# Ledger of designs, part 19: peptides against a protein of PDB entry 5VZU

Target 1, 271 residues: chain A of PDB entry 5VZU
Amino acid sequence: GRTLEDIFHEHMQELILMKFIYTSQYDNCLTYRRIYLPPSRPDDLIKPGLFKGTYGSHGLEIVMLSFHGRRARGTKITGDPNIPAGQQTVEIDLRHRIQLPDLENQRNFNELSRIVLEVRERVRQEQQEGGHEAGEGRGRQGPRESQPSPAQPRAEAPSKGPDGTPGEDGGEPGDAVAAAEQPAQCGQGQPFVLPVGVSSRNEDYPRTCRMCFYGTGLIAGHGFTSPERTPGVFILFDEDRFGFVWLELKSFSLYSRVQATFRNADAPSPQ

## One batch from the design tools (peptide; made by RFdiffusion4, then SolubleMPNN)

Design b1_p10_1_s1 (from b1_p10_1, 6 letters changed)
Fold by OpenDDE base, seed 2:
Formats: C-alpha cells, structure tokens, sequence
Structure b1_p10_1_s1 (fold): chain B 271 residues (1-271), chain A 10 residues (1-10)
C-alpha cells in the first residue's frame, strides 16, 4: 500500500507542479488589481495591514489582516493551489478569547483541542439562539388599525410668574478623586509553546503571547474543491506578529507584518 | 479517509 510518506511526497509534487504551472501562465497574462490597506481604527486589536504567513507545504503567502467589529479577518493576497487569492483564510471571533493553560499543559494537544472545541460549541449555541430571536421578532406586526384618536383641544396653560430666588449654597467641590483608571492591564504576555505534534515550518516562533481567540480557517482540496472551515486558535504575539493553530490539521501558521512602506495604499475615502 | 483529509490544506 502507499505509505503516508508516499502520499505526502505525491501531494508535494502536485503542489510544486501546480505552482509552476500557475507561475508560468502569469508570465504571459498578468492581471493587476490594486490592493488598499484597511483603515486603522482605535478599537483594532493591532494595526491592520499586510502580513507574510507560513503555510507549510505552500510556503510563504501574503495575507491582509482587517478588523470588522468583533471579528478579525485574514484575506489571502497570494493564493495557492488549494485556496485562491481573495479568500478568507482565517476568520477570528474577538468575542471568544481562548485561555491557554500553563506551559506544561500547553504541550498537550488534547488539552488545547478540548478548550477550542468547548468554545466552538458555545459559538454554535449563540448562533442558534440569535437565529431564533431574529425569527420570532417578525411575527407580531399584526396590523394595528390605528383608530384615529380624537383631537383633544389644546388647553392654553397659563403663563405664571417669576420669583423664586433660591440661595447661593456654596457646596465645596468635593475632590472627586478621579479613580485612576488602572491602565487596562495589557495582559502580561504568557509563555507560549506549540503542542506536541503540531507542525511548524519554522521553530523560530515567539515564546510569549499576549492573548488568543477562537477562529476558523479555510481549507480545501486542489483547485479549491470542497472548501470547509476548520476550528483554530488565533494567537496574538505582538503588534507585528500573530499565529494561527489549525487544530484539525495539527499545523501552525506564523504571520509577520510586511515592513514595506506603501505610498498611496490607503483606501480612497468613500465618496 | 484520514489520508483524504491530509490533502485538504489552508
């Protein structure tokens, strides 16, 4: 029978061949689309923009990170044989923080899997409940026949007068000790390690993370066949680096900010 | 098969 190594080798050969075919086709017919950087908002978890992501067998890809209220989105700027450019490679739910265990328990893939699957179940329940409230609210617009309530007459309320001089009581301005808003504890970065059996293309990933969130990643077969969303963990390391753990694939993608300065890359103001 | 899932990549 084919070994797992034979299957992996054939898959890698197909990916290389497909990448070569696509690259060779581009030399004859380049279509350019202008990419605009998303506008930065004060509530954005980090500055939106271009990141270089590691995609295992595909190598390095360019992803645009953008924020959409309580969601973050990674959009492929470069595509591969499985997931084309313009697809949402990752979708992050900023409502659902993942709490990583201590460094010892972070090595246990089953513990991470448990935590992520529990959050996935909560997200599924919230989606079902929110779908029900949107359904029931439409039923009760029975036509209230607005009976014409009769025009009650405008009673002229009289203009009564001026006087009362109430006194100057000079209540001392109690020093409202402005409770020093404890600077929102930028959560002290916690030690971070990948679980045993999670593959990383590079072992040089940040060993401290700020926070993690539940997310989903897009996977597909060659030619974007049977695309599906798989559960994962978005890991914020710093302002310029994040990761995504693909739970079902047991893989890790590291994303690093593209440090290139782009002139005129801002989206045109909506006219 | 598990091997068919290994063909699905991000």
Amino acid sequence: as target 1 above (271 residues)
Amino acid sequence: SEAARDLFTP
Scores: peptide ipSAE 0.404, ipTM 0.837, DockQ to the pose 0.217
Fold by OpenDDE base, seed 5:
Structure b1_p10_1_s1 (fold): chain B 271 residues (1-271), chain A 10 residues (1-10)
Amino acid sequence: as target 1 above (271 residues)
Amino acid sequence: SEAARDLFTP
């Protein structure tokens, strides 16, 4: 049977060949499109912009991070043989926070997998319920036949019913102790480690994280064949670093802000 | 096949 080493070697040869084919085709017809940086909003989780990401065998790629209400998006600025430039490599649901376990249980890949798949199922249920409400709301535009219902008039009257007595019963208001949602301690970073069996390009990743969110990553075969979205975890480390755990691939991508300032890179103001 | 999924990359 093919060894894992044989499969890896064949895959690396194909990636090199595909990269060579793409670069050689570009020498004949380069189309340049201007890239604009996303506008920053006060409610953005971190400043949007360019990040360099680690993509295993592909190496380093450039990704644009942007915020869209309760969603964050990573868009490939550089493409590879599998996922072309302009594709949304990651989509993050900022409504669905992932709570990482303690540092000991973070070593267990199956525990992280359980947590992520439970959140995935909630997201799927919410999408089905919201689809049903949108479907039922369209059905009730039956034609209001304007039948002119007539004027009929009457009438009466009166009756006085009586004396209900003043029963005092002082029912003590049961203190519904509103479980004060402990304000999510935005301050102290949680200790962070990758699960055993998750591949990272290097061990030089932040060992503390601020917060995590559910997300999906885009994967495909060579030439963007059979593209699918896989479940994962977005990990915010700091203002300039985030990660993505590709759950099904058992891989980790580290993203670090590109510190270069670009002149005239601001998005045109929406007219 | 599992081997065809091993060729799927991000």
Scores: peptide ipSAE 0.396, ipTM 0.840, DockQ to the pose 0.197
Fold by OpenDDE base, seed 1:
Structure b1_p10_1_s1 (fold): chain B 271 residues (1-271), chain A 10 residues (1-10)
Amino acid sequence: as target 1 above (271 residues)
Amino acid sequence: SEAARDLFTP
């Protein structure tokens, strides 16, 4: 039978051919749109901006990283035959941190898969619960007929009474020392390795990560057919590098900051 | 088919 390797090789050849055809047909009317860099916020996990991502067979793509409260988004600036430009290639939930196991257990794909799928299930439950609260609140404003209850004129009475003593009850204020969640020491990165069987285009990925988050990646067939979001792990390595593990695809994308400075790339101030 | 999913890429 065709090996998985044969299928991947044929698929790579098709992608290269498609890319060549698209790049050779530059006589097509290209619509140019200015891309603005996302505004940086102090609470952004890293500086937003342009990254070069590795997409296995597609090669290098340009992705804009942006932050939207507790969500991060990677938006394709360059497209491929499967996922066009302007699509959100990755969506990261910064509320759902992934705790990687020790370095020994990180090699086990099934362990990573378990951890990610458990987080995925929590995210689904939270979405269902939040959907129910929004639904029930609208129903029961039945028109309360305001029956005018009559104004009974209850009277004045002036009663006196005196002297109640100063009970000293010195209730000690229990210092609920709110354990100030020590800001997670940004310092010691965790040792990082890809699980066995996760494909990386380059073995030269950072071997230490700062933090990981649950996310979803967009996948599709050729021509953006049957697009779906698959579970994955966003891995922050440093200020200029992050990764995404595509769990179902068993692949890893490394994203490296584009260090080019752009003039007039700042988003127009919201008027 | 499982093989048709292998053609889905990011």
Scores: peptide ipSAE 0.405, ipTM 0.834, DockQ to the pose 0.211
Fold by OpenDDE base, seed 4:
Structure b1_p10_1_s1 (fold): chain B 271 residues (1-271), chain A 10 residues (1-10)
Amino acid sequence: as target 1 above (271 residues)
Amino acid sequence: SEAARDLFTP
């Protein structure tokens, strides 16, 4: 029977052949589109920009990280045989923080799976509730009966009523103890390890993370067939590195900032 | 099948 190694070898050969076919076909007709770097905002989790990401068998790809309110997006700048350029490879929900367990329990894939699936269920419930409020508001345009015109009555002016005295009631200023928003402690990063059975292209990933969020990743068959979003975990390591755990694929992608500076790559100011 | 999931990649 075919071994798992034979299947992986055949799949790698197919991917190499597909890459060769694509490169050979596109050499005759290249369309160039200018890409702008997203503007940085003060509230952005990290500086937006270009990252090199690891995509298992596909190798290294370029992803643009951008922030959109309470969401972050990874957009493919380079494509592969499964997911073309311009697709949102990852969507991160910055409302739904993932709290990783201790380092011992982080090795348990089932524990990470439980935590992520509980968050996924909350996200689904919130989407259903928000969908119901949008539905009920449209119903009651009852017919505006055209009731009639009538008249302008007069401007009468007068009366002067009197000098009510200023009562001095000295209400004590209740000390609103402004609960000092504890400055979000630049929390000492927590120890980080991949769960057992999660594959990484390189074992050289950061062993400390700042924070994690729920997200979804895009997967598809060859030629972008049957695209679907799978649950995962966005892991912020530092200002220049993040990861994504593809829960259902049991894989990890590491993203590292492209350190190249681009002149005139800033988005035009919205006029 | 597990083998059908191996065809779906990011």
Scores: peptide ipSAE 0.371, ipTM 0.815, DockQ to the pose 0.218

Design b1_p10_1_s2 (from b1_p10_1, 6 letters changed)
Fold by OpenDDE base, seed 4:
Structure b1_p10_1_s2 (fold): chain B 271 residues (1-271), chain A 10 residues (1-10)
Amino acid sequence: as target 1 above (271 residues)
Amino acid sequence: SEAARDLFVP
């Protein structure tokens, strides 16, 4: 029977052949589009920009990280045979932090799966509740009966009423103990390890992470067939590195900032 | 099947 190794080898050969076909066919008809770097905002989790990401069998790809309020997005700048350029490879919900367990329990894939699926269920419930409020508001445009015009009555002016005395009641200023928002401790990063059975293209990933969030990743067949979003975990390591755990694929992608500086790559200011 | 998941990649 075909071994798992034979299947992976055949799949890798197919991907190499597809890459060769694409490069050979498109050499005669290249369209160029200018890409701007997203503007940095003070509230951005890290500086937005270009990252090199690992995509298992596809190898290295370029992804743009951008922030959109309480969401982050990874957009493919390079495409592959499955997911074309311009697609949102990852969508991160910055409202839904993932708390990783201790290092021992992080090795348990079922524990990570439980945590992620519980967050996914909360996200689905919030989407259903928000969908119901938008539906009920449209119903009652009852007919505006055209009731009639009538008249302007007069401006009468007068009366002066008197000098009520200022009562001095010295209400004590209740000390509103402003609960000092503890400055978000630049929390010492927690120890990080991939669960057993999660594949990484490189075992050289950061062993400490700052924070994690719920997200979804885009997967598809060859030629962008049957695209779907799968649950995962966005892992912030530092200012220049993040990861994504593809839960259903049992795969890990590492993203590292492109250190190249681009002149005139800033988005035009909104006029 | 596990083999059908290998066709759907990121």
Scores: peptide ipSAE 0.297, ipTM 0.796, DockQ to the pose 0.219
Fold by OpenDDE base, seed 5:
Structure b1_p10_1_s2 (fold): chain B 271 residues (1-271), chain A 10 residues (1-10)
Amino acid sequence: as target 1 above (271 residues)
Amino acid sequence: SEAARDLFVP
């Protein structure tokens, strides 16, 4: 039978061949589209912009990171034989922080898988509840028949009822010790290691992370066949580096900021 | 190969 190594080797050969075919076909008809850098906002987790990502068998790709309220997006600037340029390679939910365990338990892939799948289920429940509220709110626009119900006028009465007994009972206000949500210590990076069995192209990744979030990654077959979103973890290392753990693929992509400054790359002001 | 076309990758 074909070994897993044979399948990966054949896949890599096909990817190289497809990349060659695409590049050679485009030599006769290149369409250029201008890319604008997303505007930076004060509330952005890090400065948006271009990152160089590692995509296993595809090698190095260019991804645009942008922020959209409580979501971050990685958009492919370079396409590959599976996922074309302009597709959203990663979508990050900045509402759903992932808490990594201690360094010893971070080596356990099953522990990371459990944590991510629990957050995935919460995200699914919130989407169902929010869909139900939006559905019920539309049903109650029954036609208000404007029946002009008439002016009827009356009436009176007054009554006084009485007395004021002053019962003192000084119930001590129980100190509801508001458990002060310890301000998320934004300062000290947590020790970070990839789980055993997660493939990285390079062992040279940051060994400390600032924070992690739930996200989904886009995967597809050759020619963008059967595209689906898989669960993963966005890992913020620093201002210029982030990672994505592809949970189902057991792979890690490292993204490093492109340090090149581009003249006139700013997005046109929204008119 | 058909098997390589069926590989879902990012």
Scores: peptide ipSAE 0.321, ipTM 0.807, DockQ to the pose 0.154; fails the geometry check
Fold by OpenDDE base, seed 1:
Formats: C-alpha cells, sequence, structure tokens
Structure b1_p10_1_s2 (fold): chain B 271 residues (1-271), chain A 10 residues (1-10)
C-alpha cells in the first residue's frame, strides 16, 4: 500500500505545483488591501506584528500575530491552496496554560496529547456552561399587568428598650500568612523538545520555552474545503519566536518575527 | 477515512 510518506510526498508535490500555477497566473487583476500592524498593549504577551511561519509542505508563510484580551490570533497574510489569506490560522486561549512535563516525558506524544485533550474538554465545558446562563435570562418577561392595589394606611407603634451587655471575646487574629505568590521567575524558561513523531521542517527550534497555551489551528482541504479547527499547543519561546504544535497532524510550525520596520503601518487611531 | 485527513493541512 502507499506509505504515509508516499502520500505526504505526493501531497507536497501537488502543493508545490499549485503554488507555482497560482504564482504564474498573477497577470490577473490583483486587489490590494493595506494591512495595518495591530496596536501594542501593555498586557500583550509579546509585541504583536508580522511573523514568518513554517507550514511544512506549504513552506514559509506570513502571519500577523494580534492580541484580543485573553485570546491571541495568528492571521494568514499570505494564503496557500488550503487556507486563504485573511483566515485565522491559529487561535490561542491565553486563559488555558499548558504545563509541559519534564524533558523525558515531553518526548512522549501520548502524554502531550493527554494534556491537550484534557484542556480541550475543560474549554468545551466552560463554553456549554456560559451558553446556558445567556439563554435562560431572556424568557420570563411576561407582561405583569399593573393591578392597582390600594393605599392602606397602617400605623405608629412603639419604643422598646435598652440593654447593653459587653461581651469581650478577644479572638486572636490568626495570621493568615498570605503565601506570597513568589513572582514567577520570568527569566528561566523550561527545557523544550518536540515529542517523537512530531514533524518539524527544521530541527533548529528553540530548546527552551517561556510558556505554553492551549490553542486551535485551522486546517482545510484544497480550495478551503471542509475547514475545521484542530487542537494544538502555542509555545512561546521568546519575544520574537513562537511555535504551534498541530496535535492531530503531528506537525510543528515555527514562527519568527519579521525584523523589517514599516513606515506608516500603524493602525489609524479609532476616531 | 484516515487518508482523507492527510489532505487537510494548515
Amino acid sequence: as target 1 above (271 residues)
Amino acid sequence: SEAARDLFVP
């Protein structure tokens, strides 16, 4: 039978051919849209901006990283035959940190899979619970008929009385030693390695990560057919590098900041 | 089929 490797090789050849055909047909009327850099906020995990992402068979793509409260988004600036430009290639939930195991257990794909799927299930439960609260509140404004119940006048009464007993009980203030959350030592990254069987375009990825988060990646067939979101791990390496592990695809994308400065790329101030 | 998932890429 065809090996998985044969299928991947044929698929890569098709993608290269499609990319070549599309790039050779650029004599067609191109619509240009200006892209603005997202505004930076103090609470942003890293500076938003353009990154060069590795997408295995697609090769190098440009992704805009932006922050939206407790969510981060990677938006394709370049499209490919599967996922067009302007799609959110990755969506990261900054509320759901992934704790990587030790370096030995990081080599185990099944361990990473377990951790990610447990977080996925929590995210699904939170979405179901939050959906129920929003649904029940709208129903019960039945028209309360304003029946004018009458004015009855009831009266005065009185005064009692004094007594003053002084009970002393001197309950000792239990020193709740607020365990000072040791400021997470912002400096020491965790040793990082890809699980066995996760494909990376380059073995030259950072071997230390700052933090990881649950996220979803967008996948589709050719022509953006049957698009779906798959679970993955966003890995922050440093200010200029992050990764995404596509769990179901067993692949890794490395994203590196575009170091080019753009004049007049700032978003217009919201008027 | 598993083979149909291999055509879905990011």
Scores: peptide ipSAE 0.325, ipTM 0.803, DockQ to the pose 0.209
Fold by OpenDDE base, seed 2:
Structure b1_p10_1_s2 (fold): chain B 271 residues (1-271), chain A 10 residues (1-10)
Amino acid sequence: as target 1 above (271 residues)
Amino acid sequence: SEAARDLFVP
């Protein structure tokens, strides 16, 4: 029978061949689309922009990170045989922080899986509840036939006078001790390790992370067949690096900021 | 099958 290794080898050969075919076709017919860097906002988790992502079998890809309120998105700038350019490779829910266990328990894939699946279930419940509130609010616009209530006459209320001089009671300005906004604890980075059995293309990933969030990754067959969203973990390492653990695939993608400076890459101001 | 999931990649 085919070994798992034979299946992986055949799949890798097919991906390389498809990538070569696509690349060779583009030499004859290049379509250029201008991309703009997302504007940075004060509430953005990190500066938005271009990142180089590791995608195991596909190799290095370019992803645009952008922020959309309580969501972050990774959008493929480069496509592959499975997921075309312009697709949202990752969607991050910034409402749902993942708390990683201690370094010993981080090696346990089943523990990470449990934590992620519990958060996925909460996200599913919140989506169901929010869907019900949006449904019930539309029903009760019964046509209020606004009966024309008769115009009652404007009684001229009289101009009562001026006098009362109430006193100067000089209440001392109580020192409102401005509760020192505890500087949002830029959470001391915690030790980070991939679970046993999670594949990484490179073992050189940051061994400390700032925070993690629940997210979903897009997977598909060749030619973008049967696309689906799989659960995962977004891992913020620093201002220039993040990761994504593809839970079901047992894989890790490392994303590193593209250090190139782009002139005129800012989005045109919405006129 | 696990092998069918290996055909769906990111």
Scores: peptide ipSAE 0.326, ipTM 0.805, DockQ to the pose 0.217

Design b1_p10_1_s3 (from b1_p10_1, 6 letters changed)
Fold by OpenDDE base, seed 4:
Structure b1_p10_1_s3 (fold): chain B 271 residues (1-271), chain A 10 residues (1-10)
Amino acid sequence: as target 1 above (271 residues)
Amino acid sequence: SEAARDLTTP
């Protein structure tokens, strides 16, 4: 039978050929759209902007990172034969932090899989509960025909009964030591390693991460066929680097900030 | 190959 390596090799050859055909045929038919860098907000996890991402066999792609309240989005600026430009390659739920285990347990793919799938199930439950509340609120505006029911007379308010003495029950305030969640000191990253069997294009990835979040990645066949969202892990390394672990694909994408300064790339201020 | 065309990728 074909090995997994043979299948990946054939897939890479097809992607190279498709890229060659695309660049050769469309050289004269390019539609240009101006992109603007998203404005930075105080609550943004890192500065939004352009990142160069590694997509295994597709190679290097440009992704725009942007923040949308409690969600982050990676949008493809460059497309490939599977996922076109303008698609949201990754969607990150900043409400669902992933805690990585120690380095020994981080090497276990099944442990990472367990953690991610537990978070995915919580996200699904929250979506189901929020869907029910939105459904019940719309049903009850039947037109109440306000029949004018006649004014029944105000019955008199009976009298004030007297002085109940204040019992001084001096309940000791139990010091609920609110364990102040020490704000995870912004300086000490957690040691990080990819699980065994997760493919990285380069072994030169950061070995320390600041925080991780649950997210979903977009996958599709050639020509954007059967697009679906798969579970994954967003890994913040630093201000200029993040990763995404594609759980089902057992792959890792590293994203590094584009250090180029663009003149006039800021969105015009809304007047 | 057919199997390479059927691969969903990011």
Scores: peptide ipSAE 0.385, ipTM 0.831, DockQ to the pose 0.153
Fold by OpenDDE base, seed 3:
Structure b1_p10_1_s3 (fold): chain B 271 residues (1-271), chain A 10 residues (1-10)
Amino acid sequence: as target 1 above (271 residues)
Amino acid sequence: SEAARDLTTP
């Protein structure tokens, strides 16, 4: 039978051949689309923009990071044979923080897997509950036959006057326990290491992280066949670097900000 | 090969 090594070598040969075919097809009719940088908002976790992502055997790809309320999105600007340009490579739920264990327990892949799958189950439950509330609200509009009752002209009742007696209702100030918004402590980052058995393109990744969130990544076969969302962890390292752990694939993608400045790349303001 | 084409990747 073919070994896993034989399958990997055949896959790498096919990817190299596909890259060669794509680079040799530049003499064909190309469709160009203008890409705009997302506008920055004060509440954005980091500045949105272009990042260089590592995708194992595919190598370096360009991803646009953008923020959409309580969600972040990574969109492929460059495509590969599996996932074309314009697809959402990662979707991050900024409501669902992942608390990493201590550095010793971070090496345990099964512990990370447990934490991520527990959060995935909570996200699924919240989606089911929110789906039921939206479903029950539509059922009670029975057809009110609006019989057009004729508009009887109700008469002009007169404008009686202004007597303004000030009632002194001394309502006690209820102690609004201000839920202390824990200031986003730009605290000392947590020590970070990849779990044993998670593959990285290199060992040169940040060994300290600021925060982590639950997310999903997009995977597919060649030609974008059988696309599916797989669970993972978004890891914020700093203002210019983040990672994604692909849990089921046991792989890590590092994303680093593109330092190039683009002229006239800002989205036109919605008029 | 068919098996290499069936590999799902990011």
Scores: peptide ipSAE 0.375, ipTM 0.818, DockQ to the pose 0.148
Fold by OpenDDE base, seed 5:
Structure b1_p10_1_s3 (fold): chain B 271 residues (1-271), chain A 10 residues (1-10)
Amino acid sequence: as target 1 above (271 residues)
Amino acid sequence: SEAARDLTTP
């Protein structure tokens, strides 16, 4: 049988060949678009900007990280044979924090899988409930032609009916135990290790993370065929590093900030 | 291997 190493080498050869074909086809007709850095906001989880990411066999790619309220997005600046440039490689839901288990249980892929899939089901439920509220609000206000019913002048009858004492039905307000939003302990980083069987291009990844969030990654066949969103975990390590665990692919991508200073890279102010 | 997804499963 082919070894995992043989399969990996064959696949690397296919990707190199595809990359060569794509580059060679476009060498005669390059379109350049200026990239602007997203504006930084005080509420951004980290400074937005360019990151270099590891995509397993695809190698190093450039991703723009940006923040959009309670969502973060990684947009491909470089494309590959599967996912073209300009696609959202990762979408992070900053509403859905992932709590990693202890370091021993972090080695268990099935435990991470359970945690991520439970959050995925909550996200699906919230989307279904929010879809129902948006559907009911489009009640067809058909034009009620208010026919002018004639003003009949009916009379003043005066009568004094008496003091019905309203019974004080003291319905005790049931203590809605406000689920105390456990203050996001922005504190000391948690020990971090990849689950057994999750592949990383390098074993050199940060062994401490600040926080994790539920997210989805974009996957597709060659030529962007059958694109789908797969569940994963966004891991914030520090101001300049984050990771993404591709759950179904059992792969880890490490992203590191591009430290190069770009002149005039700020987005023009919206006029 | 046909299923080269954005991250190929080895």
Scores: peptide ipSAE 0.084, ipTM 0.809, DockQ to the pose 0.341
Fold by OpenDDE base, seed 2:
Structure b1_p10_1_s3 (fold): chain B 271 residues (1-271), chain A 10 residues (1-10)
Amino acid sequence: as target 1 above (271 residues)
Amino acid sequence: SEAARDLTTP
């Protein structure tokens, strides 16, 4: 029987061949589209922009990172045979932080899987509850023609309530020991390692992360067949690097900022 | 191969 390794080798060869065919076909019909960088906002987790991502057998792809309130989005600028350009390769829920365990327990894939699946279930519950509130709110706008009941002029009664003496109750200033909320050490990254059995193209990934969030990645077969969203972990390493753990695929994508400065890449101001 | 075509990837 074919081994998993044989299937991966054949898949890699097919992807290389498809990439070669597509790149060779581009010479016949090129549509150029200008890409604009999203404007940076103060509340953005990091500066939005172009990142070079590792997609295993597909190799390197360009992804635009953008922020949309409590969501981050990775959009493919370069496509592959499975996921075309313009698709949202990753969607990150910035409401749902993932707390990684200690470095020893981070090696346990089942522990990461448990944590992610618990967050996925919370996200599903919130979606169901929010769907019910939106459904019930539409039903109650029956036009209650509330007839204007006449304004009865209720009278002025002037009652002179008495001169209550200022009781001097010298309540001792209880020393509210302000439990100094230790400023969440925004600066000390957590030690980071991939779980055993998660494939990375390179072992050269950052060994310290700032924070992690729940997200979903888009996966599909060749020709964008059966596209689905799979659960994963967005890992912020620094201002210029993030990762995504594809939980079901047991793979890791590392994204590194494209350091090239583009003149006139800013989005035109909406007129 | 058919099996390679059925591989869902990112």
Scores: peptide ipSAE 0.395, ipTM 0.828, DockQ to the pose 0.154

